# Ledger of designs, part 9: peptides against a protein of PDB entry 4U39

Target 1, 302 residues: chain A of PDB entry 4U39
Amino acid sequence: SIKVIGVGGGGNNAVNRMIENEVQGVEYIAVNTDAQALNLSKAEVKMQIGAKLTRGLGAGANPEVGKKAAEESKEQIEEALKGADMVFVTAGMGGGTGTGAAPVIAQIAKDLGALTVGVVTRPFTFEGRKRQLQAAGGISAMKEAVDTLIVIPNDRILEIVDKNTPMLEAFREADNVLRQGVQGISDLIATPGLINLDFADVKTIMSNKGSALMGIGIATGENRAAEAAKKAISSPLLEAAIDGAQGVLMNITGGTNLSLYEVQEAADIVASASDQDVNMIFGSVINENLKDEIVVTVIATG

## One batch from the design tools (peptide; made by RFdiffusion4, then SolubleMPNN)

Design b1_p8_7_s1 (from b1_p8_7, 6 letters changed)
Fold by OpenDDE base, seed 2:
Order: sequence, then C-alpha cells, then structure tokens
Structure b1_p8_7_s1 (fold): chain B 302 residues (1-302), chain A 8 residues (1-8)
Amino acid sequence: as target 1 above (302 residues)
Amino acid sequence: RKITEIYL
C-alpha cells in the first residue's frame, strides 16, 4: 500500500490539495500538533501528535516541539504506517510541526521497511531568515531519515506565477507543487497508462538516493510531448541541471489521445539531457481531464 | 494553465 502523510500546516494543505484533485491509489494521513488545524483536514486518518506536550495548541513555530511531539506519539505513528510499502512524508519546512516531526515520522516509516520519500518545501525568502534556518535543519534531518528527499524551493514558484500573485496564492501554488511531486510518483504505480511501472521499478530509482530535484512541464499542440519534456528538464523548480543525476523517474501524463510516439519522444528528450549512465525509468498515465495537454514530471535522484 | 495546477 501507498500512504501519504501530511505533517503540520503545509503538509496538511498539500494532502487536502491531493484529495481535492482525486489522487488515486493512496491512503491519506494528516498529522498535526494543532487540533483545530487538524480538524480541517480532508484526510481519512487524522492524528494529533504530542497531545501531552502541546495540549493541541500547536508547536509555536518551534521544530524541537514538533520533534518531541512525534517522539511522544511514536507508537501511534508506527501503527498508522504499518503495512505500507511506500510512504510519502510531505511538509512545509521552516515551521514547528512540519520541520520537527517530519524527520521523526520519516525515520519511523523507514524503520518499518517502507520506501520512504520526503516531498518538502523550502520557505519563501519573504518568510524570513529564521524560517530558512529552521528549514535547513529540517531538510538535513529529513535527508538522513528518507530514501529520497524531493526539495521544492518555494522561491522558484515565484518564477512560474505572475508577479502580482498574492502571498496566499503563492502558498497554494507550493501546495500544488507538493501534490504534483507525490502524484507524479504515485500515479506511475496506481494509475494505468500506456507504460505502467510497478513498485519495484520505482524502488530501484528511489531507494537510498538522498536528495532529489523535480521538474515539471506542460504543453499543448502538435509538439506537445517535446515541449513538455523540454520544459520539465529546464523547469525553474530544478536547482541544478539533471545531467548529473544517477537516476531519473519520469511521468508522462496525457489525455486519452496520448500516443506511444509522444511518450517515447518525451522520454528520449529527458534521456538526452541526462547522464549517459543514468538509470532512467519512465511511465505514462492517462488523465481524461487533460484533454490536449501533456504533463511531464521528472524526478532526478543522486 | 499554471505549471503548478497541471493535474487539475
């Protein structure tokens, strides 16, 4: 089974966005130290952590409180994650609960033998230096606790959105990118396409790889596959080029008109932009809502 | 379509 665990405010917003977008084949778990915020989760499983420590009042933007809250609730987290083959741990880094609890939860998942993937955001620069420093510590702790850690640099979302985008909308875009990082992987396993991957395929690319980068491209029209692939490998979300990656996981999602030729064309572009010795796996997904759009998601590991 | 909303 695949489990997605949203940790703290940002992680739970991302999980809500996944549920709203009908991401299939996954079980959703919401974790928070704030009982009021947790009640707003759409997840089937809701877990309050650190009830004794925080009394449901949240972590006060302190990562050490988030950490201790997860440690207090270890047995409950273990029971909720038990029997998962894969666990996505999603969080916004820089806060209290997400930054502190996500590494503890990830370690619990890994110790249970699940393929453990972190999908986390770095805070926007406008959130201030304190959040960035807290996020750096949380990301470092996540790296040790996961098989693969996808880090989304929120400042790069500002390169994709309009300059007049309200701050609240920029956070919604970050939640959408977190959604896409999870869905881009989970759909390869859970959603039929022209080329299906299994869990073993994904495990070969993601097991014990450390940091990963994600690129996303979308296009329409006659050259949509090539354009989407080119946009994915040049995505602002990539902090580095994919040419140094040891592994690449690629998702090509299209409507019912997605052709095998388009899948191959997109895969060839990503392969050509990657290292010659890259272990690349690619799958395709059919999403009837995409009409004439192709979406390419690239996850570069190593 | 926003790149961030590509699954909507």
Scores: peptide ipSAE 0.029, ipTM 0.638, DockQ to the pose 0.044; fails the geometry check
Fold by OpenDDE base, seed 3:
Structure b1_p8_7_s1 (fold): chain B 302 residues (1-302), chain A 8 residues (1-8)
Amino acid sequence: as target 1 above (302 residues)
Amino acid sequence: RKITEIYL
């Protein structure tokens, strides 16, 4: 089974966005130290952590409280994650609960033998230096606790949105990018397409790889496959070119009109931008909601 | 730059 665990406010917002977008074939778990925020989760499984420590009042933006809250609730987390083949741990780094608890939860998943993938955000620079420093510590702890860690640099989201985009919409886009990172991988396993992958294929690319980057490209029209692929490999979310990757996982998602030619065209573009010795695996997904849109997601590892 | 080194 695939489990997605949202940790803290940002992680729970991302999980809500996944549920709203009907991401299939995954079980959702919401974790928080704030009981009021947790009640707003759409996840079937809601877990309050550190109830004794925090009394449901949250972590006070302190990662050490988030860590201790997860440690207090270790047995409950183990029970909730038991039997998962894959666990996505999603969080916004820089806060208390997400930053502190996500590495503990990831380690629990890994110790249970699940393929453990972190999908996390760095805070925007405008959130201040304290959040950036806390996020750096949380990201460092996540690297040790996961098989693969996808880090979304929120400041790069400001390059893909209008400069006049309200701050609230920039956070919603961060939640959406977290969704896209999870869905771009989970759909390859859970959702049929023209080229299906299994869990073993994904595991070859993601097992013990450390840091990963994600690129996303979306396009419509006659050249939509090529345009989406070009946008994915040049995505502002890619803090480095994909040519340095040891592994590439590619998702080509389209509507019912997605052709095998379009899949091949997109794959050839990503392969041409990658090293010749890269282990590239690509799958296709059919999403009836996309109609004329193609979404290319590239996960570069190593 | 290796992807693994971006956040090291």
Scores: peptide ipSAE 0.016, ipTM 0.520, DockQ to the pose 0.037
Fold by OpenDDE base, seed 4:
Structure b1_p8_7_s1 (fold): chain B 302 residues (1-302), chain A 8 residues (1-8)
Amino acid sequence: as target 1 above (302 residues)
Amino acid sequence: RKITEIYL
């Protein structure tokens, strides 16, 4: 089974976005130290952590409280994650609960033998230096606790959105990018396409790889496959070029009119931008909600 | 311009 665990406010917002976008083949778990925020989760499983420590009042933006809250609730987390083959741990780094609890939860998932993938955001620079420093510590702890860690640099979202984009909308876009990071992988396993991957293929690329970068591209029209692939490999979300990656996982998602030629064209572009010795796997996904669009997701590992 | 013009 695949489980997605949203940790703290940002992680829970991302999980809500996944549920709203009908991401299939995954079980959703919401974790928080704030009981009021947790009640607003759309997840089927809702877990309050650190009830003794925090009394449901949240972590006070302190990662050490988030950590201790997850440690207090270890047995409950273990039971909720038991039997998962894959666990996505999603969080907004820089806060109390997400930053502190996500590494603990990831370690629990890994110790249970699940393929453990972190999908997390760096805070925007405007959230202040304290959040950036807390996020750096949380990301370091996540790297040790996961098989693969996808880090979304929120400041790169500001390169894509209008300069007049409200702060709350920039956070919604960050939640959407977290959704894309989970869905781009989970769909390869859970959703049939023209070229299917199994869990073993994904595990080969993602097991013990450390940091990963994600690029996304979307296009329409006659050259949509090539354009989507070119956008993915040049994505502002990539902190570095993909040519240094040891592994590449590619998702090519289209509507019912997606052709094998378009899949091959997109795969060839990503392969040509990658190292010659790269371990590349690619799958295709059919999403009936995509009419004329192709979406390419690239995850570069190593 | 929104991210939705580039990303789903």
Scores: peptide ipSAE 0.022, ipTM 0.573, DockQ to the pose 0.035
Fold by OpenDDE base, seed 5:
Structure b1_p8_7_s1 (fold): chain B 302 residues (1-302), chain A 8 residues (1-8)
Amino acid sequence: as target 1 above (302 residues)
Amino acid sequence: RKITEIYL
């Protein structure tokens, strides 16, 4: 089974966005120290952590409280993650609960033998130096606790949104990028396409790889496959070029009109931008909600 | 929702 665990406010917002976008074949778990915020989760499983420590009042933006809250609730987390083959741990780094608890939860998942993938955000620079420093500590702890860690630099979202985008919409886009990172991987296993992957294929690329980069491209029209692939490999979300990656996981998602030619064209573009010795796997996904759109997601590992 | 509440 695949489980997605949203940790803290940012992680739970991302999980809500996943549920709203009908991401299939995954079980959702919402984790928070704030009981009121947790009640707003759409997840089937809602877990309050650190009930003794925090009394449901949240972590006060302190990562050490988030850490201790997850440690207090270790047995509950273990039971919720039991039997998962894959666990996505999603969080907004820089706060209390997400920053502190996500590494603990990731380690629990890894210790249970699940393929453990972190999908997390760095805070925007405007959120201040304290949040950036807290996020850096949480990201460092996540790297030790996961098989693969995808870090989304929120400042790069400002390059893909309009300059007049309200701050609330920029955070919604961060939640959407977290969704795209999880869905881009989970759909390869859970959602049929023209080229299906299994869990073993994904595990070969993501097991013990450490940091990963994610690129996303979306396009429409006659050259949509090529344009989406080019946008993915040149995505502002990529902190480096994909040519240095040891492994590449590619998702090519389209509507029912997605052709095998378009899949091949997109795959060839990503392969041409990658190292010749790269272990590349690619899958195609059919999403009936996509009409003329193609979405290419590239995960570069190593 | 306050920015501070997004990461709580």
Scores: peptide ipSAE 0.021, ipTM 0.694, DockQ to the pose 0.017

Design b1_p8_7_s2 (from b1_p8_7, 6 letters changed)
Fold by OpenDDE base, seed 5:
Structure b1_p8_7_s2 (fold): chain B 302 residues (1-302), chain A 8 residues (1-8)
Amino acid sequence: as target 1 above (302 residues)
Amino acid sequence: RKITEIFK
C-alpha cells in the first residue's frame, strides 16, 4: 500500500489538496500537534501527536517540540504506517510540527521497511531567516531519515506565478507543488497509462538516493509532449541541471488522446538532457481531466 | 494553465 502522511500545517494543506484533486491509490494520514488545525483535515486518518506535551495547542513554531511530539506518539505512528510499501512524508519546513516531526515520522516509516520519500518545501525568503535556519536543520534530519528527499524551493514558485500573487495564493501554489510531487510518483504505480510502472521500478530509482529535484512542465498543441518535457527539464523548481543525476523518474501524463509517439518524444528529450549512464525509468498516466494538456514530471535523484 | 494549477 501507499500512504501519504501530511505533517503539520503545510503538510496537512498539501494532503487536503491531494484529496481535493482525487489523487488515487493512496491512503491519507494527517498529523498535527494542533488539534483545531487537525480537525480541518480531509484525511481519513487524523492523528494528534504529542497530546501530553502540547495539549493540542501546537508546537509554537519550535521544531524541538515537533520532534518530541512525534517521539511521544511513536507507537501510534508505527501502527498507522504498518503494512505500507511506500510512505510519502510531506511537510512545510521552517515551522514547529512539520520541521521537527517529519524526520521522526520518516525514520519510523523507514524502520518499518517502507520506501520512504520526503516531499517538503523550503520556506519563502520573506518568511524570515529563523524559518530558513529551522528548515535547513529539518531538511538535514530528513535526508538521514528517508530514501529520497524532494525539496521544493518555495522562492522558485515566485518565478512561475504572477508577481502580484497574494501571499495566501503563493502558499496554495506551494501546496499544489507538494501535491504534484506526490501525485507524479504515486500515479506511476496507481494509475494506468500507456507504459505502466510497478512499485519495484520506482523503488530502483528512489531507494537510498538522498536528495532529489523535481521539474514540472505543461503544454498543449501539436508539439505538447516535446514542450512539456523541455519545460520540465528547465523548470525553475530544479535547483540544478538534470545532467548530473544518477537516476531519473519521469511521469508523462495526458488525456485519452495521449499517443505512444508523444510518450517516446518526451522520454527522448529527458534522456538527451540526462547523463549517458543515467538510470531513467519513465511511465505514462492517463488522466481524463487532461483534455489537450500533457504534464511531464521529472524527479532527478543523486 | 499555470504549472501550479495542474490538476485543479
Scores: peptide ipSAE 0.021, ipTM 0.574, DockQ to the pose 0.041; fails the geometry check
Fold by OpenDDE base, seed 1:
Structure b1_p8_7_s2 (fold): chain B 302 residues (1-302), chain A 8 residues (1-8)
Amino acid sequence: as target 1 above (302 residues)
Amino acid sequence: RKITEIFK
């Protein structure tokens, strides 16, 4: 089974966005130290951690409280994650609960033998230096606790949204990018396409790879496959070129009109932008909701 | 920059 665990406010907002977009083939778990915020989760499983430590009042933006809250609730987390083949741990780094608890939860998943993937955001610069420093510590701890850690740099979201985008919409787009990172992987396993991958293929690319970057491209029209692939490899979310990645996982998602030619064209563009010795695996997914759109997701590891 | 250079 595939489990997605949202940790703290940002992780739970991302999980809500995944549920709203009907991401299939995954079980959702919401984890928080704030009982009021946790009640607003759409996840089937809602877990309050550190109930004795925090009394449900949250972590006070302190990562050490988030860590201790997950440690207090270790047995409950183990039971909720037991039997998962794959676990996504999603969080907004820089806060108390997400920053402190996500590494503990990831380690629990890894110790259970699940392929453990972190999908986390780095805070916007406008959230202040304290959040950025807390996020750096949380990201470092996540890197040791996961097989692959996808880091989304929130400041790069400001390059893909309109300059007049309200702050609230920039956070919603961060939640959407977290959704796209989870869905871009989970759909390769759970959702049929023209070229299907299995869990073993995904495990080969993601097992013990450390940090990863994600690029996303969306396009419509006659050259939509090529345009989506070019947007993915040049995505502002890629803080580096995919050149020099040891592994590339590519998802090509389209509507029922997605052709094998379009899949090949997109794959060839990503392969041509990658090192010759890269281990590249690609799959295709059919999503009837995309109609005339193609979405290319690239995850580069190593 | 290569991805390998950002995460060193």
Scores: peptide ipSAE 0.015, ipTM 0.507, DockQ to the pose 0.037
Fold by OpenDDE base, seed 4:
Order: sequence, then structure tokens, then C-alpha cells
Structure b1_p8_7_s2 (fold): chain B 302 residues (1-302), chain A 8 residues (1-8)
Amino acid sequence: as target 1 above (302 residues)
Amino acid sequence: RKITEIFK
């Protein structure tokens, strides 16, 4: 089974966005130290952590409180994650609960033998230096606790949105990028396409790989496959070029009109931009909602 | 532009 665990405010917002976009084949778990925020989750499973420590009042933006809250609730987290083959841990780094609890939850998932993938955001620079420093500590702890850690640099979202984009919309776009990171992997396992991957293929690329970067491209029209692939490899979300990656996981998602030629064309573009010795695995997904669109998601590991 | 519009 695949489980997605949203940790703290940002992680829970991302999980709500996944549910709203009908991401299939995953079980959703919402974790928070704030009981009022947790009640607003759309997840079927809702877990309050650190009830004794925080009394449901949240972590006060302190990662040490988030950590201790997850440690207090370890047995509950273990029971909720038990029997998962894969666990996505999603969080906004820089806060109290997400930054502190996500590494603890990831370690619990890994110790249970699940393929453990972190999908997390770095805070925007405008959130202030304290959040950036807390996020750096949380990201370091996540790297030790996961098989693969996808880090979304929120400041790169500002290169992708209008300069007049309200702060709340920039956070919604961060939640959407977290959704795309989870869905881009989960769909390869859970959603049939023209080229199916199994869980063993994904495990080969993601097991004990450390940091990962994600690129996304969307296009329409006659050259949509090539354009989507080119956009994915040149994505502002990539903090580095994909040519240095040891592994590449590629998702090519299209409507019912997606052709094998388009899948091959997109795969060849990503392969040509990658190192010759790269372990590249690609799958295709059919999403009837995309109609004329192709979405290429690239995850570069190593 | 939203991310969805810039990736388009």
C-alpha cells in the first residue's frame, strides 16, 4: 500500500490539495500538533501528536516541540504506517510541527521497511531568516531519515508566478508542487498507462538516493511531448541541471490520445539531457482529465 | 501566470 502523511500546516494543506485533485491509489494521513487545524483536514485518518506536550495548541513554530510531539506519539505513528510498502512524508519546512515531526515520522516509516520519500518545501525568503534556518535543520534531519528527499525551493515558484501574485496564492502553488511531486510518483505505480512501472522499478531508483530535484513541464499541440519534456528538464524548480543525476524517474502523463511515439520522444529528450551512465526509468500514465495536455515530471536523484 | 499557466 502507498500512504501519504501530511505533517503540520503545510503538509496538511498539500494533502488537502491531493484529495481535491483526486490522486488515486494512496491512503491519506494528516498529522498535526494543532487540533483545530487538524479538524480542517480532508484526510480520512487524522492524528493529533504530542497531545500531552502541546494540549492541541500547536508547536509554537518550534521544531524541537514538533520533534518531541512525534516522539510522544511514536506508537500511534507506527500503527498508522504499519503495512505500507511506500510512505510519502510531506511538509512545509521552517515551521514547528512539519520541521520537527517530519524527520521522526520518516524514520518510523523507514524502520518499518517502507520506501520512504520526503516531499518538502523550503520556505520563501520573505518568511524570514529564522524559518530558513529552521528549514535547513529539518531538511538535514530528513536526508538521514528518508530513502529520497525531494526539496521544493519555494523561491523558485516566484520565478514561475506573476510578481503581483498574493502571498496566499504563492503558498497554494507550493501546495500544488508538493501534490505534483507525490502524484508524479504514485501514479507510476497506481495508474495504468502505455508503459507501466511496478513498485520494484520505483524502489530501484529511489532507495537510499538522498536528495532529489523535481522538474515539471506541461504542453499542448502537435509537439506537446517534446515541449513538455524540454520544460521539465529546464524547470525553475531544478536547482541544478539533470546531467549530474545518478538516477532519473520520469512520468509522462497524457489523455487517452497519448501515443507511444510521444512517450518515446519525451523520454529521448530527457535521456539526451541526462548523463550517459544515468539509471533512467520512465513510465506513462493516462489521465482522462488532461485531454490535449501532456505533463512530464522528472525526478533527478543522486 | 500560475504555475499551471507557465508550465503550459
Scores: peptide ipSAE 0.015, ipTM 0.547, DockQ to the pose 0.033
Fold by OpenDDE base, seed 3:
Formats: sequence, structure tokens, C-alpha cells
Structure b1_p8_7_s2 (fold): chain B 302 residues (1-302), chain A 8 residues (1-8)
Amino acid sequence: as target 1 above (302 residues)
Amino acid sequence: RKITEIFK
């Protein structure tokens, strides 16, 4: 089974966005130290952690409280994650609960033998230096606790949105990028396409790879496959070129009109931008909600 | 900049 565990406010917002977008074939778990925020989760499984430590009042933006809250609730987390083949741990780094608890939860998933993938955001620079420093510590702890850690640099979201975009919309876009990172991988396993992957294929690319970057491209029109692929490999979310990645996982998602030619064209563009010795695996997904749109997601590992 | 250089 595939489980998605949202940790703290940002992780739970991302999980809510996944549920709203009907991401299939995954079980959702919401984890928080704030009981009021947790009640707003759309996840079927809601877990309050550190109830003795925090009394449901949250972590006070302290990662050490988030860590201790997850440690207090270890047995409950183990029970909730038991039997998962794959676990996505999603969080906004820089806060108390997400930053502190996500590495503990990831380690629990890994110790249970699940393929453990972190999908996390770095805070925007405007959230201040304290959040950036806390996020750096949380990301460092996540690297040790996961098989692959996808880090979304929120400041790069400001390059893809209008300069007048309200701060609330920039956070919603960060939640959406977290969704796209999880869905871009989970759909390859759970959702049929023209080229299906299994869990073993994904595991070859993601097992013990450390940090990863994600690029996303979206396009419409006659050249939509090529344009989406070019946008994915040049995505602002890719803080580096895909050249020199050890592994590339590519998702080509389209509507019912997605052709095998378009899939091949998109895959060839990403392969041509990658090192010749890269282990590239690509799958296709059919999403009936994508009428004329193609979405290319690239996860570059190593 | 290669991906392998960002997160080592």
C-alpha cells in the first residue's frame, strides 16, 4: 500500500490539496500537534501527536517540540504506517511540527521497511531567517531518515507566479507543488496509462538516493508534449540542470487523447537533456480531467 | 550546476 502522511500545517494543507484533486491509490494520514488545525484535515486518519507534551496547542514554532511530540507518539505512528510498501512524508519545513516531527515519522517508516520519500518545502525568504535556519536543520534530519528527499524551494515558486500574487496564493501554490510531487510519483504506480510502471521500477530510482529535485511542465496545443517536457527540464523548481542526475523518474500525464508519439517525444527531450548513463524510467498516466493539457513531472535523483 | 552538487 501507499501512504501519504502530512505533518504539521503545511503537510496537512498539502494532503487536503491531494484529497481535493482526487489523488488515487493512496491512504491519507494527517499528523499535527495542534488539535484545532488537525480537525480541519480532510484525511480519514487524523493523528494528534504529543498530546501530553503540547495539550493539543501546537509546537509553538519549535522543532524540538515537534520532534518530542513524534517521539511521544511513536507507537501510534508505527501502527498507522504498518504494512505500507511506500510512505510519502510531506511537510512545510521551518515550522515546529513539520520540521521536528517529519524526520521522526520518516525514520519510523524506513525502519518498517517502506520506501520512504520526503516531499518538503523550504520556507520563503520573507518568512524570515529563523524559519530558514529551522528548515535547514529539518531538511538535514530528513536526508538521513528517507530514501529520497524532494525539496521544493518556495522562493522559486515566486518565479512562476505573478509578482502581484498574494502571499496566501503563494502558499497555496506551495501546497499544490507538494501535491504534484506526491501525485507525480504515486500515479505512476496507482493510475493506469499508456506505459505503466510498477513499485519495483520506482524503487530502483528512489531507494537510498538522498536528495532529489522536481521539475514540472504544463502545455497545450499541437506541440504540447515537447513544450511540457522542455518546461519540466527548465523548471525554476529545478535548482540545477538535470544533467548529472544518477536517476530520472518521469511522469507524462495527459487526457484520453494522449498519444504514444507524444509520450515518446516528451521522453526523448528529457533523455537528451540527461547524462547518457542516467537511469531513466518513465511512465504515462491518463487523467480524464486533463482534456488538452499535458503535464510532465521530472524527479531527478542523485 | 548539476543536481548531484546541490544536495551533497
Scores: peptide ipSAE 0.013, ipTM 0.469, DockQ to the pose 0.039

Design b1_p8_7_s3 (from b1_p8_7, 5 letters changed)
Fold by OpenDDE base, seed 3:
Structure b1_p8_7_s3 (fold): chain B 302 residues (1-302), chain A 8 residues (1-8)
Amino acid sequence: as target 1 above (302 residues)
Amino acid sequence: RKVTEIYK
């Protein structure tokens, strides 16, 4: 089974976005130290952690409280994650609960033998230096606790949105990018396409790889496959070129009109931008909601 | 720069 665990406010917002977008074939778990915020989760499984420590009042933006809250609730987390083949741990880094608890939860998943993938955001620079420093510590702890850690640099989201985009919309886009990172991988396993992958294929690319980057491209029209692929490999979310990656996982998602030619065209563009010795695995997904849109997601590892 | 080195 595939489990997605949202940790703290940002992680729970991302999980809500996944549920709203009907991401299939995954079980959702919401984790928080704030009981009031947790009640707003759309996840079927809601877990309050650190109830004794925090009394449901949250972590006070302190990662050490988030860590201790997860440690207090270790047995409950183990029970909720038991039997998962894959666990996505999603969080916004820089806060108390997400930053502190996500590494503990990831380690629990890994110790249970699940392929453990972190999908996390770095805070925007405008959130202040304290959040950036806390996020750096949380990201460092996540690297040790996961098989692969996808880090989304929120400041790069400001390059893909209008300069007049309200701060609330920039946070919603961060939640959406977290969704896209999880869905771009989970759909390859859970959702049929023209080229299906299994869990073993994904595991070859993601097992014990450490940090990863994600690129996303979206396009419509006659050249939509090529345009989406080009946008994915040049995505602002890619803080480095994919040519230095040891592994590439590619998702080509389209509507029912997605052709095998378009899949091949997109895959060839990403392969041509990659090292010749790269282990590239690509799958296709059919999403009837996309109609004329193609979405290319590239996960670069190694 | 290797992709995985960004956050090492």
Scores: peptide ipSAE 0.033, ipTM 0.683, DockQ to the pose 0.039; fails the geometry check
Fold by OpenDDE base, seed 5:
Formats: sequence, structure tokens, C-alpha cells
Structure b1_p8_7_s3 (fold): chain B 302 residues (1-302), chain A 8 residues (1-8)
Amino acid sequence: as target 1 above (302 residues)
Amino acid sequence: RKVTEIYK
């Protein structure tokens, strides 16, 4: 089974966005120290952590409280994650609960033998130096606790949104990018396409790889596959070029009109931008909600 | 809720 665990406010917002977008084939778990925020989760499983420590009042933006809250609730987390083959741990780094609890939860998942993938945001620079420093500590702890860690640099979202985008919409876009990172991987396993992957295929690329980069491209029209692939490999979300990547996982998602030629064209573009010795695995997904759009997601590891 | 409280 695949489980997605949203940790803290940002992680739970991302999980809500996944549920709203009908991401299939995954079980959702919401984790928070704030009981009121947790009640707003759409997840089937809602877990309050650190009930004794925090009394449901949240972590006060302190990562040490988030950490201790997850440690207090270790047995409950273990039971919720039990039997998962894959666990996505999603969080907004820089806060209290997400920053502190996500590494603990990831380690629990890894210790249970699940393929553990972190999908986390780095805070915007405008959130201040304290949040950046807290996020850096949480990201460091996540790297040790996961098989693969995808870090979304929120400042790069400002390059893909309109300059007049309200701050609240920029955070919603961060939640959407977290969704795309999880869905871009989970759909390869859970959602049929022209080229199906299994969990073993994904595991070969993501097991014990450490940091990963994510690129996303979307396009329409006659050259949509090529354009989406080019946008994915040049995505502002990529902190580096994919040419040095040892492994690439590629998702090519389209509507029912997605052709095998378009899949091949997109795959060839990503392969040509990658190392010659890259282990590239690609899958195609059919999403009936995509009419004329193609979405390419690239996860680069190593 | 303050936007700064999204990441708790």
C-alpha cells in the first residue's frame, strides 16, 4: 500500500489539495499538534501527536516541540504506517510541527521497511531568516531519515506565478507543487497508462538516493509532449540541471488522446538532457481530467 | 489564520 502522511499545517494543506484533486491509490494520514487545524483535514486518518506535551495547542513554531510530539506518539505513528510499502512524508519546513515531526515520522516509516519519500517545501525568503534556519535543520534531519528527499524551493514558485499573485495564492501553489510531487510518483504505480510501472521499478530509482530534484512541465497543442518535457527539464523548481543525475523517474500524464508517439518524444527529450549512463525509468498515466494538456514530471536522483 | 501560520 501507498500512504501519504501530511505533517503540520503545510503538510496537511498539501494532503487536502491531494484529496481535492482526487489523487488515487493512496491512503491519507493527517498529523498535527494543533487539534483545531487537524479537524479541518480531509484525510481519513487524523492523528493528533504530542497530546500530553502540547494539549492540542500546536508546537508554537518550535521544531523541538514538533520532534518531541512525534516521539511521544511513536507507537501510534507506527500503527498508522504499518503495512505500507511506500510512505510519502509531506511537510512545509520552517514551522514547528512539520519541521520537527516529519523527520521522526520518516524514520519510523523507514524502520518499518517502507520506501520513504520526503516531499517538503523550503520557506519563502520573506518568511524570514529564522524559518530558513529551522527549515535547513529539518531538511538535514529528513535527508538522514528518508530514501529520497524532494525539496521544493518556494522562492522558485515566484518565478512560475504572476508577480501580482497574492501571498495566499503563492502558498496554495506551494501546496499544489507538493501535490504534483506526490502524484507524479504515486500515479506511476496506482494509475494505468500506456506504459505502466510497478512499485519495484520506482524503488530502483528512489531507494537510498538522498536528495532529489523535481521538474514539472505542462503544455497544450500539437507539440505539447515536447514542450512539456522541455519545461520539465528547465523547470525553475530544479535547483540544478538534470545532466548530472544518476537516476531519473519520469511521469508523462495526458488525457485519453495521449499517443505513444508523444510519450516517446517526451522520454527522448528527457533522456537527451540526462547523463548518458543515467538509469531512467518512465511511465505514462491517463488522466481523463486532462483534455488537451500533457503534464511531465521529472524526479532526478543522485 | 495568518499566512505565516500555514507551516506550523
Scores: peptide ipSAE 0.013, ipTM 0.544, DockQ to the pose 0.017
Fold by OpenDDE base, seed 4:
Structure b1_p8_7_s3 (fold): chain B 302 residues (1-302), chain A 8 residues (1-8)
Amino acid sequence: as target 1 above (302 residues)
Amino acid sequence: RKVTEIYK
């Protein structure tokens, strides 16, 4: 089974966005130290952590409280994650609960033998230096606790959105990028396409790889496959070029009119932008909602 | 433009 665990406010918002977008083949778990925020989760499984420590009042933006809250609730987390083949741990780094609890939860998932993938955000620079420093510590702890850690640099979202975009919309877009990171992987396993991957293929690319970068491209029209692939490899979300990556996982998602030629064209573009010795695995997904769109997701590891 | 519109 595939489980997605949202940790703290940002992680829970991302999980809500995944549920709203009908991401299939995954079980959703919401974790928080704030009981009121947790009640607003759309996840089927809702877990309050650190009930003794926090009394459901949250972590006070302190990562050490988030950590201790997850440690207090270890047995409950273990039971909720038991039997998962893959666990996505999603969080907004820089806060109390997400930053502190996500590494603990990731370690629990890994110790249970699940392929453990972190999908997390760095805070925007405007959230202040304290959040950036807390996020750096949380990201470091996540790297040790996961098989692969996808880090979304929120400041790169500001290069993508209009300068007049309200702060709340920038956060919603961060939640959407977290959704795309999870869905871009989970759909390769859970959703049929022209080229299906199994869980073993994904495990080969993502097991013990450390940091990963994600690029996304969307296009329409006659050259949509090539354009989507070019956008993915040049994505502002990539902190570095993919040419140094040891592994690449590629998702090519289209409507029912997606052709094998378009899949190959997109794969060839990503392969040509990658190292010659790269271990590249690609799958295709059919999503009837895309109609004329192709979405390419690239995850570069190593 | 949203990320979804800029990647379009």
Scores: peptide ipSAE 0.023, ipTM 0.580, DockQ to the pose 0.034; fails the geometry check
Fold by OpenDDE base, seed 2:
Structure b1_p8_7_s3 (fold): chain B 302 residues (1-302), chain A 8 residues (1-8)
Amino acid sequence: as target 1 above (302 residues)
Amino acid sequence: RKVTEIYK
């Protein structure tokens, strides 16, 4: 089974976004130290952590409280994650609960033998230096606790959105990118396409790889596959080029008119932009809602 | 479509 665990405010917003977009084949778990915020989760499983420590009042933006809250609730987290083959741990880094609890939860998942993938955001620069420093510590702790850690640099979202985009919309875009990181992987396993991957395929690319980068591209028209692939490998979300990546996981999602030729064309572009010795796996997904759009998601590991 | 809204 695949489980997605949203940790703290940002992680739970991302999980809500996944549920709203009908991401299939995954079980959703919402974790928070704030009982009121947790009640707003759409997840089937809701877990309050650190009830004794925080009394449901949240972590006060302190990562050490988030950490201790997860440690207090270890047995409950273990039971909720038990029997998962894969666990996505999603969080916004820089806060209290997400930053502190996500590494503890990830370690619990890994110790249970699940393929553990972190999908986390770095805070926007406008959130201030304190959040960035807290996020750096949380990301470092996540790296040790996961098989693969996808880090989304929120400041790069500002390169994709309009300059007049309200701050609340920029956070919604960050939640959407977290969704795309999870869905881009989970759909390869859970959603039929032209080329299906199994869990073993994904495990070969993601097991014990450390940090990963994600690129996303979308296009329409006659060259949509090539354009989407080119946009994915040049995505502002990539902090580095994919040419040094040892592993690449690629998702090509299209409508019912997605051709095998388009899948191959997109895969060839990503392969050509990658290391010659890259272990690339690619899958395709059919999403009837995309009509004439092709979406390429690239996850580069190593 | 915003790149961030790809799966909507």
Scores: peptide ipSAE 0.026, ipTM 0.666, DockQ to the pose 0.044; fails the geometry check

